# Ledger of designs, part 144: peptides against a protein of PDB entry 1MQS

Target 1, 223 residues: chain A of PDB entry 1MQS
Amino acid sequence: ILKMLFLNKDLNNNDNITTITDDIFNQQEIIWKVLILDIKSTATISSVLRVNDLLKAGITVHSLIKQDRSPLPDVPAIYFVSPTKENIDIIVNDLKSDKYSEFYINFTSSLPRNLLEDLAQQVSITGKSDKIKQVYDQYLDFIVTEPELFSLEISNAYLTLNDPKTTEEEITGLCANIADGLFNTVLTINSIPIIRAAKGGPAEIIAEKLGTKLRDFVINTNS

## One batch from the design tools (peptide; made by RFdiffusion4, then SolubleMPNN)

Design b2_p23_8_s4 (from b2_p23_8, 11 letters changed)
Fold by OpenDDE base, seed 1:
Structure b2_p23_8_s4 (fold): chain B 223 residues (1-223), chain A 23 residues (1-23)
Amino acid sequence: as target 1 above (223 residues)
Amino acid sequence: SPAKDLTKEFNELVKKYKEKLKE
């Protein structure tokens, strides 16, 4: 998320969020930006970042994508929204209206191929493709539903894990996906978790996989 | 970073659709 706020530039991950923001703030001229969110991404941002962090990242204004927003044609915009047809249409409309000077588009989850093509097609018609500077996806593998509580967007995970007809391979695959999602969450929050899992079930498998990923990450970052 | 950069692919698609519009 922090990388997104700094236009996906490489950040030295070894420092605390505050240190990173302070260092960047001190080293580079602050580019003031608008942050466009949806309900889902707002919850995520609110759980991970403080208002002061946004300000330090050069975010002066943040708004919901569905809200009426005033044109700021000289200000770059960062979109951090769900990959939906509705959001794509709004982005394209904003582009067509010259609402912002530059567009940095970051989808919270995986952007389906058909939607990527739709976005590209619509943008091509506007003749303003040069204003779109970046397109990213898969930022979040989780949704923050409550304070300090999140869920992974894995369809039918509970049913799959509890279905006696589910193969070991399927369970292993699902557990790996869950572990990946949790790992990404840890990286996003920049906090090493204490892992607790029930013994003898999928939770234990997930915990082991997550633990391994975290260990590997720590080793690789310290090397 | 868990995020995936689609910028290049996006730009290629935009180019493709622009060419189709000229036709």
Scores: peptide ipSAE 0.641, ipTM 0.948, DockQ to the pose 0.482; fails the geometry check
Fold by OpenDDE base, seed 5:
Structure b2_p23_8_s4 (fold): chain B 223 residues (1-223), chain A 23 residues (1-23)
Amino acid sequence: as target 1 above (223 residues)
Amino acid sequence: SPAKDLTKEFNELVKKYKEKLKE
């Protein structure tokens, strides 16, 4: 899984996930990319990786394949999804619409020959086969219980936060809005989350703001 | 986890189907 997040480059298998991510993060320039998942692969990733691991791997946004996703034409995408006709059709549609700059396709299990041919046939019609950089079969040797997943469409937020032309005031404002949204979500689900964020960026700002809001809320409600 | 690279095979199939479309 970790190899997949680094575009299936060879990684040192003798180290734990944290050591590997730290070493790569320090030695190589991070390529920011989008991770496209389905329900099954979400469970897998959630069981193996922490949010910080995804961030260290350059995954800034992750979304469900069946969810409406905003175009990020300048951002490469990693697909990690089940080998189904439905998912193939969605990938092809994403390709047709130039939703991402590059496509790294990883199926969670063995891709049947007929589906591989179907994918190739559809891609051939689009004339955009050059955007598909990789096609892999992954092996999932464990079954994980389906996690509760909450996903936000944050593509626009990501672009804004990572645009060098964005002002500090705009970043601060956006972070505040995101924190408010997350706060409302927490209240809706009636569960206090454990907040984890990467240091030195907008995520830390959001985490701090959200933490403050939650603490204030708890204090005020228990009083 | 073990993974199989299908990229080459995929590209060959794409070429094959492109040729069929010109026919």
Scores: peptide ipSAE 0.624, ipTM 0.938, DockQ to the pose 0.287; fails the geometry check
Fold by OpenDDE base, seed 2:
Structure b2_p23_8_s4 (fold): chain B 223 residues (1-223), chain A 23 residues (1-23)
Amino acid sequence: as target 1 above (223 residues)
Amino acid sequence: SPAKDLTKEFNELVKKYKEKLKE
């Protein structure tokens, strides 16, 4: 994933993510990029990278592929999306619209030959194939099969929380809403969860809020 | 994670399809 964010340059894999990002940040000029995700890849990114990691990788803006996105014709884009016909069509449409200056396409899993040919065919018609700088297949090695995964549609939340244009008040509000949702889920399943969250990001805020709510609830129900 | 670079293959396919369009 880090390699992808740095346009698939060779990275020294011997160091922790933080060390790698710091080293790259200190040694090279940051190329600011847009990161385009889908729901699946958002979950993956969220599990591996922190907000600061994205910033250190030069990701200034990130968005969902299916969302309406403002054109940034002078900014290169990294796509990290599922290999589907729908995503291919959207990428081609973005290319036609000159949405970005350059396109670095990374699929989250193996791209079928028919879809590769479809992409190539559509791109050939646009006359803008030179803007596509890379096409990669990536295998997500970590399918965290948590058998009892309750996924809140956190994709939009993650994007909003990590948007530099989002105000602190908006972040706080969103975190509160997420905590409320999780709290309701806990009540529904009638089980007290162990809360684990990454430090230094929205997850920590959510965890703190959720923890407080749960503690308050337990105290109030036992009184 | 293992990543496969398809860029070269992709470009070859694009070239192929461009040639077909001229036909």
Scores: peptide ipSAE 0.627, ipTM 0.937, DockQ to the pose 0.334; fails the geometry check
Fold by OpenDDE base, seed 3:
Structure b2_p23_8_s4 (fold): chain B 223 residues (1-223), chain A 23 residues (1-23)
Amino acid sequence: as target 1 above (223 residues)
Amino acid sequence: SPAKDLTKEFNELVKKYKEKLKE
């Protein structure tokens, strides 16, 4: 995903999100861009990236593809949307309207051949094909499964977490182990979850740790 | 990254359709 935000340039995927964004921000000039999303991709981006991450990636503004958007003819645009006929038509209309200076199109899943041809055909008619700089697909490939309830079967986890004699360091360590287990489970089911946790307790710690792991993973593997 | 670059293929298709428009 970060790769997309940097116009699919080569990135060091061995680092965490913060390190990557900081390094890029410090080493090269930021290209300011507009990010166009749909409902599905918005949920994805919001789950794995923070506002600061977008800013560091040079995203000056983001909007939904179906929203009325103001022209920014001097600003390049990154589309990250579902491969649908509707979205293709909107992109082409944006192209016709000179909405942006350049178009970097990234489809969230596989683009069918017929839609690729449709896009190409429509673009050819506009005479503005030079403004389309990139076309990518298959950015997200997750299996949506039914909700599952499971246990990591960590011995005495509940008791340890609720024992008043347990130190903060011990709690942190246990929470890290739980987060690791959950992370591995997520990888096994090949899906990115929405994380919910009660506030003010170990569950919040676990959620935070898991969230960090997931963000780093998604950014590094799906970019 | 699991993303697939379709840019080259896309450009070739655009070229093809442009040629058809001239016929």
Scores: peptide ipSAE 0.630, ipTM 0.949, DockQ to the pose 0.379; fails the geometry check

## One batch from the design tools (peptide; made by RFdiffusion4, then SolubleMPNN)

Design b2_p24_1_s1 (from b2_p24_1, 16 letters changed)
Fold by OpenDDE base, seed 5:
Formats: structure tokens, C-alpha cells, sequence
Structure b2_p24_1_s1 (fold): chain B 223 residues (1-223), chain A 24 residues (1-24)
């Protein structure tokens, strides 16, 4: 949740919420954001965070997704809502109306493929996909700029990769699984993408594994 | 982990940019 509030930037999870927020508050310029919730996520946030924590995280306003909300076109918005058709439609409508400057969408649970496709399709029609900076669920992070949205449907991938209790073996195994999924996805696109990965983490491992698979495939296919 | 699949078409140059898979 804290990561979400800080736009999914890497946070040192070893400290208490208060310590983390204080450190960030003191070290970095606060980016003020709007937090959009639904009934379920409100309960979740309220159980974990205090009002002061939200303020320290740069949350200036929090509102329910179904409530009438005033436009804040210069303010980025964080959505933390259930993955439902209704919520997706509302988000898209907010996008169409330029209600916020940027959209950081976090779903409270796994986003089904059909809903992901629906979101992608609707966003593509608006021509404002650039305003959607992040799409997360509990398992996967997506940035969909174009209709080629896919889900690997790997449960708890995000949690597993970011949990300090996760073993190296578990990470390696998960990375291999992700690489396999990506490989299969790439094959469906019928093009070899340029792979860019952050260094020093699971992304690099995945990229290396995927790169190897793709190279092997190309060599074997052209033989 | 953030997965971004992006393709862009530069209409001004009539250029199809390569598909990029960004892993973060």
C-alpha cells in the first residue's frame, strides 16, 4: 500500500510506516496526489494507514470512485479499487474528462484478462493512453500504451518479488516462469521486441532468460 | 515488477518504431 501511495517506487520496507513516511517527507519533495477508493479499498486503507500517513504520502484528497469528484487536472490520481467493469468504466470516463493529470491505477485484486482487455480497448479509443502511467493488480504491473495488453496470470508475483522473506530460489523460479510467459506472449506478437530491464533485480534476470529463449528460438527457426 | 509493452508509430516520419518490452 505504501509503495502504491508513492507511485510504486522502491521503498525500504525495513522501517515502520511512520519512519518511512517521515524519511520520505524529509528527503524528497512531496508530490501531491488524489486517492480514489471504493468501499472495499477504503476499509483496507483505513485498517493500515492513518490520516497522517496519507498526508505524509502526499495524499491531499481521498474520495470514493462513485462519488462526484471535482476535476483536478493538474494533480495526479491514484486509483485503488476493485477490478470491476463498473470501476473500469468510471476510470475511463475520468480519463476522457481529463479529471486528473496522470492516472496510477491499482486494482485491489487480480485483474481478469477480459477486464484488462476492456480497459485497454476503452483507453485506446480515448487517445489518452499516455496519461495512464501505471496499471497494477496484486500480481502484475502493466503499462499499456497500446492494445497489446496481456496478463501472465501469475498469482502473487508482485508480492513474491518484493517480499524480503522470499528466497533467492523462489525468485529465480518465479523469474523463469515469468520469462516463459513472456516468451509465449512475444511469439504471439510475431515480432522480436527490444527488451529493456532495470539492472540489479528480478527484471534483469527475467530479461536475460527471455533474451536467451528468444535467441535460441530465432536460431532454431532460421536453421 | 512492471511490464511495459509499447509500440509507437511516428506519423510525421511514417516510421514504425520497434516494439519495446520494458521490465521494471
Amino acid sequence: as target 1 above (223 residues)
Amino acid sequence: MKITLSSSVDLSKVKLNPVELILE
Scores: peptide ipSAE 0.080, ipTM 0.470, DockQ to the pose 0.098; fails the geometry check
Fold by OpenDDE base, seed 2:
Structure b2_p24_1_s1 (fold): chain B 223 residues (1-223), chain A 24 residues (1-24)
Amino acid sequence: as target 1 above (223 residues)
Amino acid sequence: MKITLSSSVDLSKVKLNPVELILE
């Protein structure tokens, strides 16, 4: 919870909450944030943190996601809410309305694939994906700086890539499809990204395929 | 500038920036 409140920066887990908050407060410039909760996460936060802890974490305002909240366009927001269609829609609406400067989204439990796809699709349509700095749940963690979130609309990709029963041929085929999608997406931007991938998994396969496609493209366009 | 895509994320749903794409 504290890690979330400090935008998922590394914290010293050997200290108690008070020590952690004091140390961070004293060592770093405090970033004032809004904390957006739902009923369930409110109970969770209340069980672990005191009001003073929230203040030390830079939480100046905390509100319920379903309540009518005033816009604070210059203030970053941390969402800690249940992974529901309703909450996603609200977050996207908040994004559309520029309610906050930055969006740090933390789901209280696992985000289903269909909801992830929905989030990605809606965010993509807004053109404001750069405001979404990170999305986390119990099993997902990705951080982006000046990001664009999008979906390749490939069904069951995660399951396929992580199912031990999936054949190498199936993995290779899927990775090729993903690489093709990424390639097309990259072409919509004004620069060729550096590609980094963990070794020994689908990410490496995708990176290699994408890299090859990009290199070929650059060669062909420059000739 | 970087995007970190962890292995826990569906690789068909990604975030991209023009500088760096990190697939994990």
Scores: peptide ipSAE 0.048, ipTM 0.549, DockQ to the pose 0.116
Fold by OpenDDE base, seed 3:
Structure b2_p24_1_s1 (fold): chain B 223 residues (1-223), chain A 24 residues (1-24)
Amino acid sequence: as target 1 above (223 residues)
Amino acid sequence: MKITLSSSVDLSKVKLNPVELILE
């Protein structure tokens, strides 16, 4: 939850951010933002965070998604809501109306593929996909920025993979991390994908690692 | 690296086609 409130940025402090310490808030530039909740997520947030904690996290206003909300076109918004068609439609409508400057969408549970596709399709039609900065659920390690396209948000992955100074060990480690991220992604779609990868590069390595993970998973699940 | 997850539905058969994960 705290990670979400800080726009899913890696909080440098290795410490299990289980406790809101003043130190966490002091080290990060406070970005003021709006928090949009539903009934379920309100209960969740209320159980974990106090109003003062939200303020420290830069939450200026919090509202229910189904409530009429005033437009704040210069303010980024964090959605923390259930993955439902209704909520998706509301988010898209908010996007269409330029209700906020940026949209950080966090679903409270696993986002079904059909809903993800619906979201992506609707967003694409609006032509405002650039305003969607993040789409997360509790299982996703990636950000959906475009229809059917997602990012694992691994820092400097491109540079690392293409830098001639990068060691084989570093490449292997990075590929493993990517494969892990993809594995987690695949688990959310409830289907085993056909993996297509360019040959002769990191993509192939990743594909092989991912394939192995998926095979192992299937074997272990069916046993 | 571009990562794309794609799927299609054959409306004529009401069948979900296999999901493709494209790594580039």
Scores: peptide ipSAE 0.079, ipTM 0.492, DockQ to the pose 0.065; fails the geometry check
Fold by OpenDDE base, seed 1:
Structure b2_p24_1_s1 (fold): chain B 223 residues (1-223), chain A 24 residues (1-24)
Amino acid sequence: as target 1 above (223 residues)
Amino acid sequence: MKITLSSSVDLSKVKLNPVELILE
């Protein structure tokens, strides 16, 4: 929970919550944020954190996702909510209305693939994918981060890749586009990840293309 | 296909630093 409140930064402290928040608050400039909750997550947060802990984590305002909330277009928002279609629609509406400057989305449990695709599709349509900075589940099983990931139009990609009528040429072309998107994402975050991909499918093709692009980039920048 | 990023975050820049990219 504390990791989430600090935008999923690695916290190297085994001390109690108060000590952790004090140390972070004293050592780093605090980023003021809004915390958006639902009924379930409110109970979770309230059971673990005090109001003072939230304040030390930079939470200036906390509200329920279904409540009418005032826009704070210059303030980043952390969502900690259940992975439901309803909550996704509300988040997308908040995005459309420029309610906050940045969106850090943390789902309280595993996000199903269909809902992830729905979120990605809706965000892509808004043209405001740049404002989505993070998408987590509470178990950190997966991270969808950076505008480029949403710009990949994942929903369309998945449909095309899984359609038996799609030609190999179309698949190859799509994989190239996905690899380009991932490449741009990697460059934006100024880090080269280790790439893991399932063998025998589009994932492998994408991984190979991405790997080649990254290698070429490194060679060209070091010459 | 599932795209998973394992990353660290720099709070000073609010920037993600990926460690691992998993394509499924």
Scores: peptide ipSAE 0.084, ipTM 0.460, DockQ to the pose 0.118; fails the geometry check

Design b2_p24_1_s2 (from b2_p24_1, 17 letters changed)
Fold by OpenDDE base, seed 5:
Structure b2_p24_1_s2 (fold): chain B 223 residues (1-223), chain A 24 residues (1-24)
Amino acid sequence: as target 1 above (223 residues)
Amino acid sequence: MKITISSSVDISKVDLNEVVLILE
């Protein structure tokens, strides 16, 4: 939750909430944000954070998603809401109305594929996809700078990668599948990207596999 | 894992270095 409030930047998880908020408040320029909740997420936030914690996290205003909210076009917004069609529609409407400068969307639980596709489609139609900076749920982590959101449709990827019982072969296989999905995505954007990956984890494995696939493709296409 | 895709660039017309795929 704290990570979300700081736009999903890496935080030292070993510190308590107060220490984290104090450190960030003292060391970094506070980015003032709006926090948009639903009834369920309000209960969740209230159980973990105090009002002062929200302020220290840069939350200037917090409101329910279904409430009438004043536009703050120069302020980024964090959504922390249930993955429902209703909430998605409201978010899209907020996007259409330029209610906020940037949109950081965090779903409280797994976003079903059909809803992800719906979100992507609606956002694409608005032409304002650039304002969506992040889309997160419990299992998915996206930053989309293009009009189209995409899903690799890999079931339980997060669980598999984080389960200590998962074998190296299973991890490798999953990484290969992810790389394949990314490869297909790259082909659709008609560009060969520079790949940056965090070292020492699945991201690096995926990057290597993807890089190989891209190189092979380029060689075969120029042949 | 965080996946970031930058804006698409036509390979035939623009600098490929403008497209970055970030995996975290």
Scores: peptide ipSAE 0.066, ipTM 0.535, DockQ to the pose 0.127; fails the geometry check
Fold by OpenDDE base, seed 3:
Order: structure tokens, then C-alpha cells, then sequence
Structure b2_p24_1_s2 (fold): chain B 223 residues (1-223), chain A 24 residues (1-24)
């Protein structure tokens, strides 16, 4: 919980932050933020933290997710809520309305795949995915980092994909090469990605190929 | 063409169900 309040930054080497010591609060730059809870998480937080602890962690305001909340567009928000469709919809609505500057989402329990997909899809539609900085649950560590640009060093990829004279076979071949390159890149990162791609074009083909490769890899590695 | 890849859990610890493909 304390880690969450500090935006899941690696607190110094004492992994056993079981004790809220003044030392933990003094060593970190305090970022003022809003904490959004539900009924269940409120009980959890209240059992572990005092009001003064929240203030020391930089929590200026705490509110229930279902409560009408004033927009604070320049303030980052921490969500600590149950993984439900309702809560996801509210978070997305808050995102759409630019209610906060940044979104750090922490689910109180495991986020089911269907809800993760729903969240990802809704966020993608908003075009504001950059505002979501983190998504955590008990088992998921999802960090949205700044976009990194890299090259697969594939010659004439743009021309090939955009030339109306290019055959379907050529496109498919190129997409396969791109997917291979992306796959290798993902392996270097050593994490399982969420993949987003536009429908109806080469991006979809690449994404599907990449997804298949990743699934196959996971199956083969876990056996 | 736009493809977004967002890193999640360690590949060694993840189940297949955690691989998510979102088509926009």
C-alpha cells in the first residue's frame, strides 16, 4: 500500500517497509496527488494507514470513486479500487474528461483478462493512453513508459506498405518480417506486452502474427 | 501503420491469458 502511494517507485533497499517510519517519508520527494477509493479499499486503507500517513505520502484529497469529484487537471490521481467493469468505466470517463493529469491505477485484486482488454480498448479509443502511467493488481505489473523509437532496419517498408501496386503476398511477407523483428525486441525486454493495432491494414496482420509468436513462445517455455 | 506495445509482467511469470491483443 505504501509503495502504491509513492507511485510504485522503488523505495530504498528496505523491502520490508512494514513499518511506516518517518524515514521513508523524508527521503522521497513528495508529489501531491489524489487518492480514489471504493468501499472495499477504504476499509483496507483505514486499517493500515492514518490520516497523517496519507498526508505524509502526499495525498491531499481522498474520495470514493462513485462520488462526484471535482476535476483537478493538474494533479495526478491514484486509483485503488476493485477490478470491476463499473470502476473501469468510471476511470475511463475520468480520463475522457481530463479529470486528472496522470492516472495510476491499482486494483485491489487480480484483474481478469476480459476487464483488462476492456480497459485497454476504451483507453485506446480516447487517445489519452499517455495519461495512464501505471496499472497494477496483485499479479500484474503494467508500466506505461514514454514511447521509445527504434528501427528494425527494414528497407523500403513504408513504400512497400503504401504502394498500391504491392501484392498481398509482398505485404504479408513484409508483415512477417516486421513481426519477427518486434518479437525479437519483445524478448529483449523480457516482458509480455499488450499489443494495440488498427484494424483493416498491415498493422492488424503484424499484431496478429506477433501475438501468435508470443503465445507460442510462452507455451513452449512453460512446458 | 501504428502498433503500440506496452510491457507488462515478466515473461517467465505470465500465463497466456495475460497476453492481450487489442485491435482498434
Amino acid sequence: as target 1 above (223 residues)
Amino acid sequence: MKITISSSVDISKVDLNEVVLILE
Scores: peptide ipSAE 0.031, ipTM 0.510, DockQ to the pose 0.149
Fold by OpenDDE base, seed 2:
Structure b2_p24_1_s2 (fold): chain B 223 residues (1-223), chain A 24 residues (1-24)
Amino acid sequence: as target 1 above (223 residues)
Amino acid sequence: MKITISSSVDISKVDLNEVVLILE
């Protein structure tokens, strides 16, 4: 939860909530943001955090997603809500109306494929995908990095990577395809990346493959 | 899944040590 409130930045896990909030408050510029909750997530937040903790995390306003909310077009918003069609529609409507400057979406549980596709489709239609900076659930960490957003146009990638019925071979093949796409993208932008990935999943596989491709390329070009 | 790619150097001027993979 704290990680979410700090826009999913890496936090030192060895500290208690108070120490973390104090350290971040003292060491980094506070980004003021709006926190949008539903009934379920409100209970979750209230059980773990105090009002003062929210303030220290830069939460200036918190509201329910179904409530009428005043537009704050210059303020980023964190959504922490249930993965429902209704909530997705509201988020998209907020996006369409430019209600906030940036959208950090965190679902309280796994987002099913159909809803993910719906979200993606609706966002695409708005032409404002650049405002969505993050989409997270218990199984998905998606970050949209500025200034350039691109798609590898790989169908059902999320489903394939998260379906327990998917074979290791299928995962490996998909990871290779993703790595190839990323490699081509890196070459297009003509910049060498620092690659960060989580351990123990497809991200690691992709990152390793991409790293290898980049290293091989550098060797071949300097030769 | 989370992968972050941060670019800092022109690919034409890079050696092998500048390709950094950080596993979190």
Scores: peptide ipSAE 0.031, ipTM 0.526, DockQ to the pose 0.184
Fold by OpenDDE base, seed 4:
Structure b2_p24_1_s2 (fold): chain B 223 residues (1-223), chain A 24 residues (1-24)
Amino acid sequence: as target 1 above (223 residues)
Amino acid sequence: MKITISSSVDISKVDLNEVVLILE
């Protein structure tokens, strides 16, 4: 949650919430932003964070997604809401109306494929995809910046990772494919990366595989 | 799932120690 509030920047997970917020507040320029919640996420946030924590995280105001909200076109917004059609529609409407300067969308749970497609389609129609900086759920974290965006053209990756029926073998296989794709991409870019990944999920698997491939490559090319 | 890849050094000049994986 704290990472989300800091636009998914790297935070030391071992630190106390207070320590993290204090350190960031004292050492870095705070980006003021709006936090948009729904009923469920409000409960979640309230259970974990204090008002002071939100303030230290740069949250100037928080509101319910269904509430009438004043436009703040110069202020970035963090959405932390349930993955529902209704919420997606509201977000898209907010995008259309230029309600905020930037949109950081975090879903409280996995976003179904159909809703992801719907979101993508609606956003594409608006012509304002550049304002969507991030879309996250428990399985998807990606930055929507064209200059930094590339596709591995792996079909159904999201579905596979989000389907509870997916086997470990299938996940591992997919992760391997993704790692291969990333590896090839890195080679094309001709730069060695620093890789950051969340622990405890497919991202870690992919990162480890990619790291191994890169290390092996470096060893083999320098020999 | 989140994976961030940031460029650091030209791959042609990279040694093993320059491949950095940070797990969050």
Scores: peptide ipSAE 0.040, ipTM 0.563, DockQ to the pose 0.181; fails the geometry check

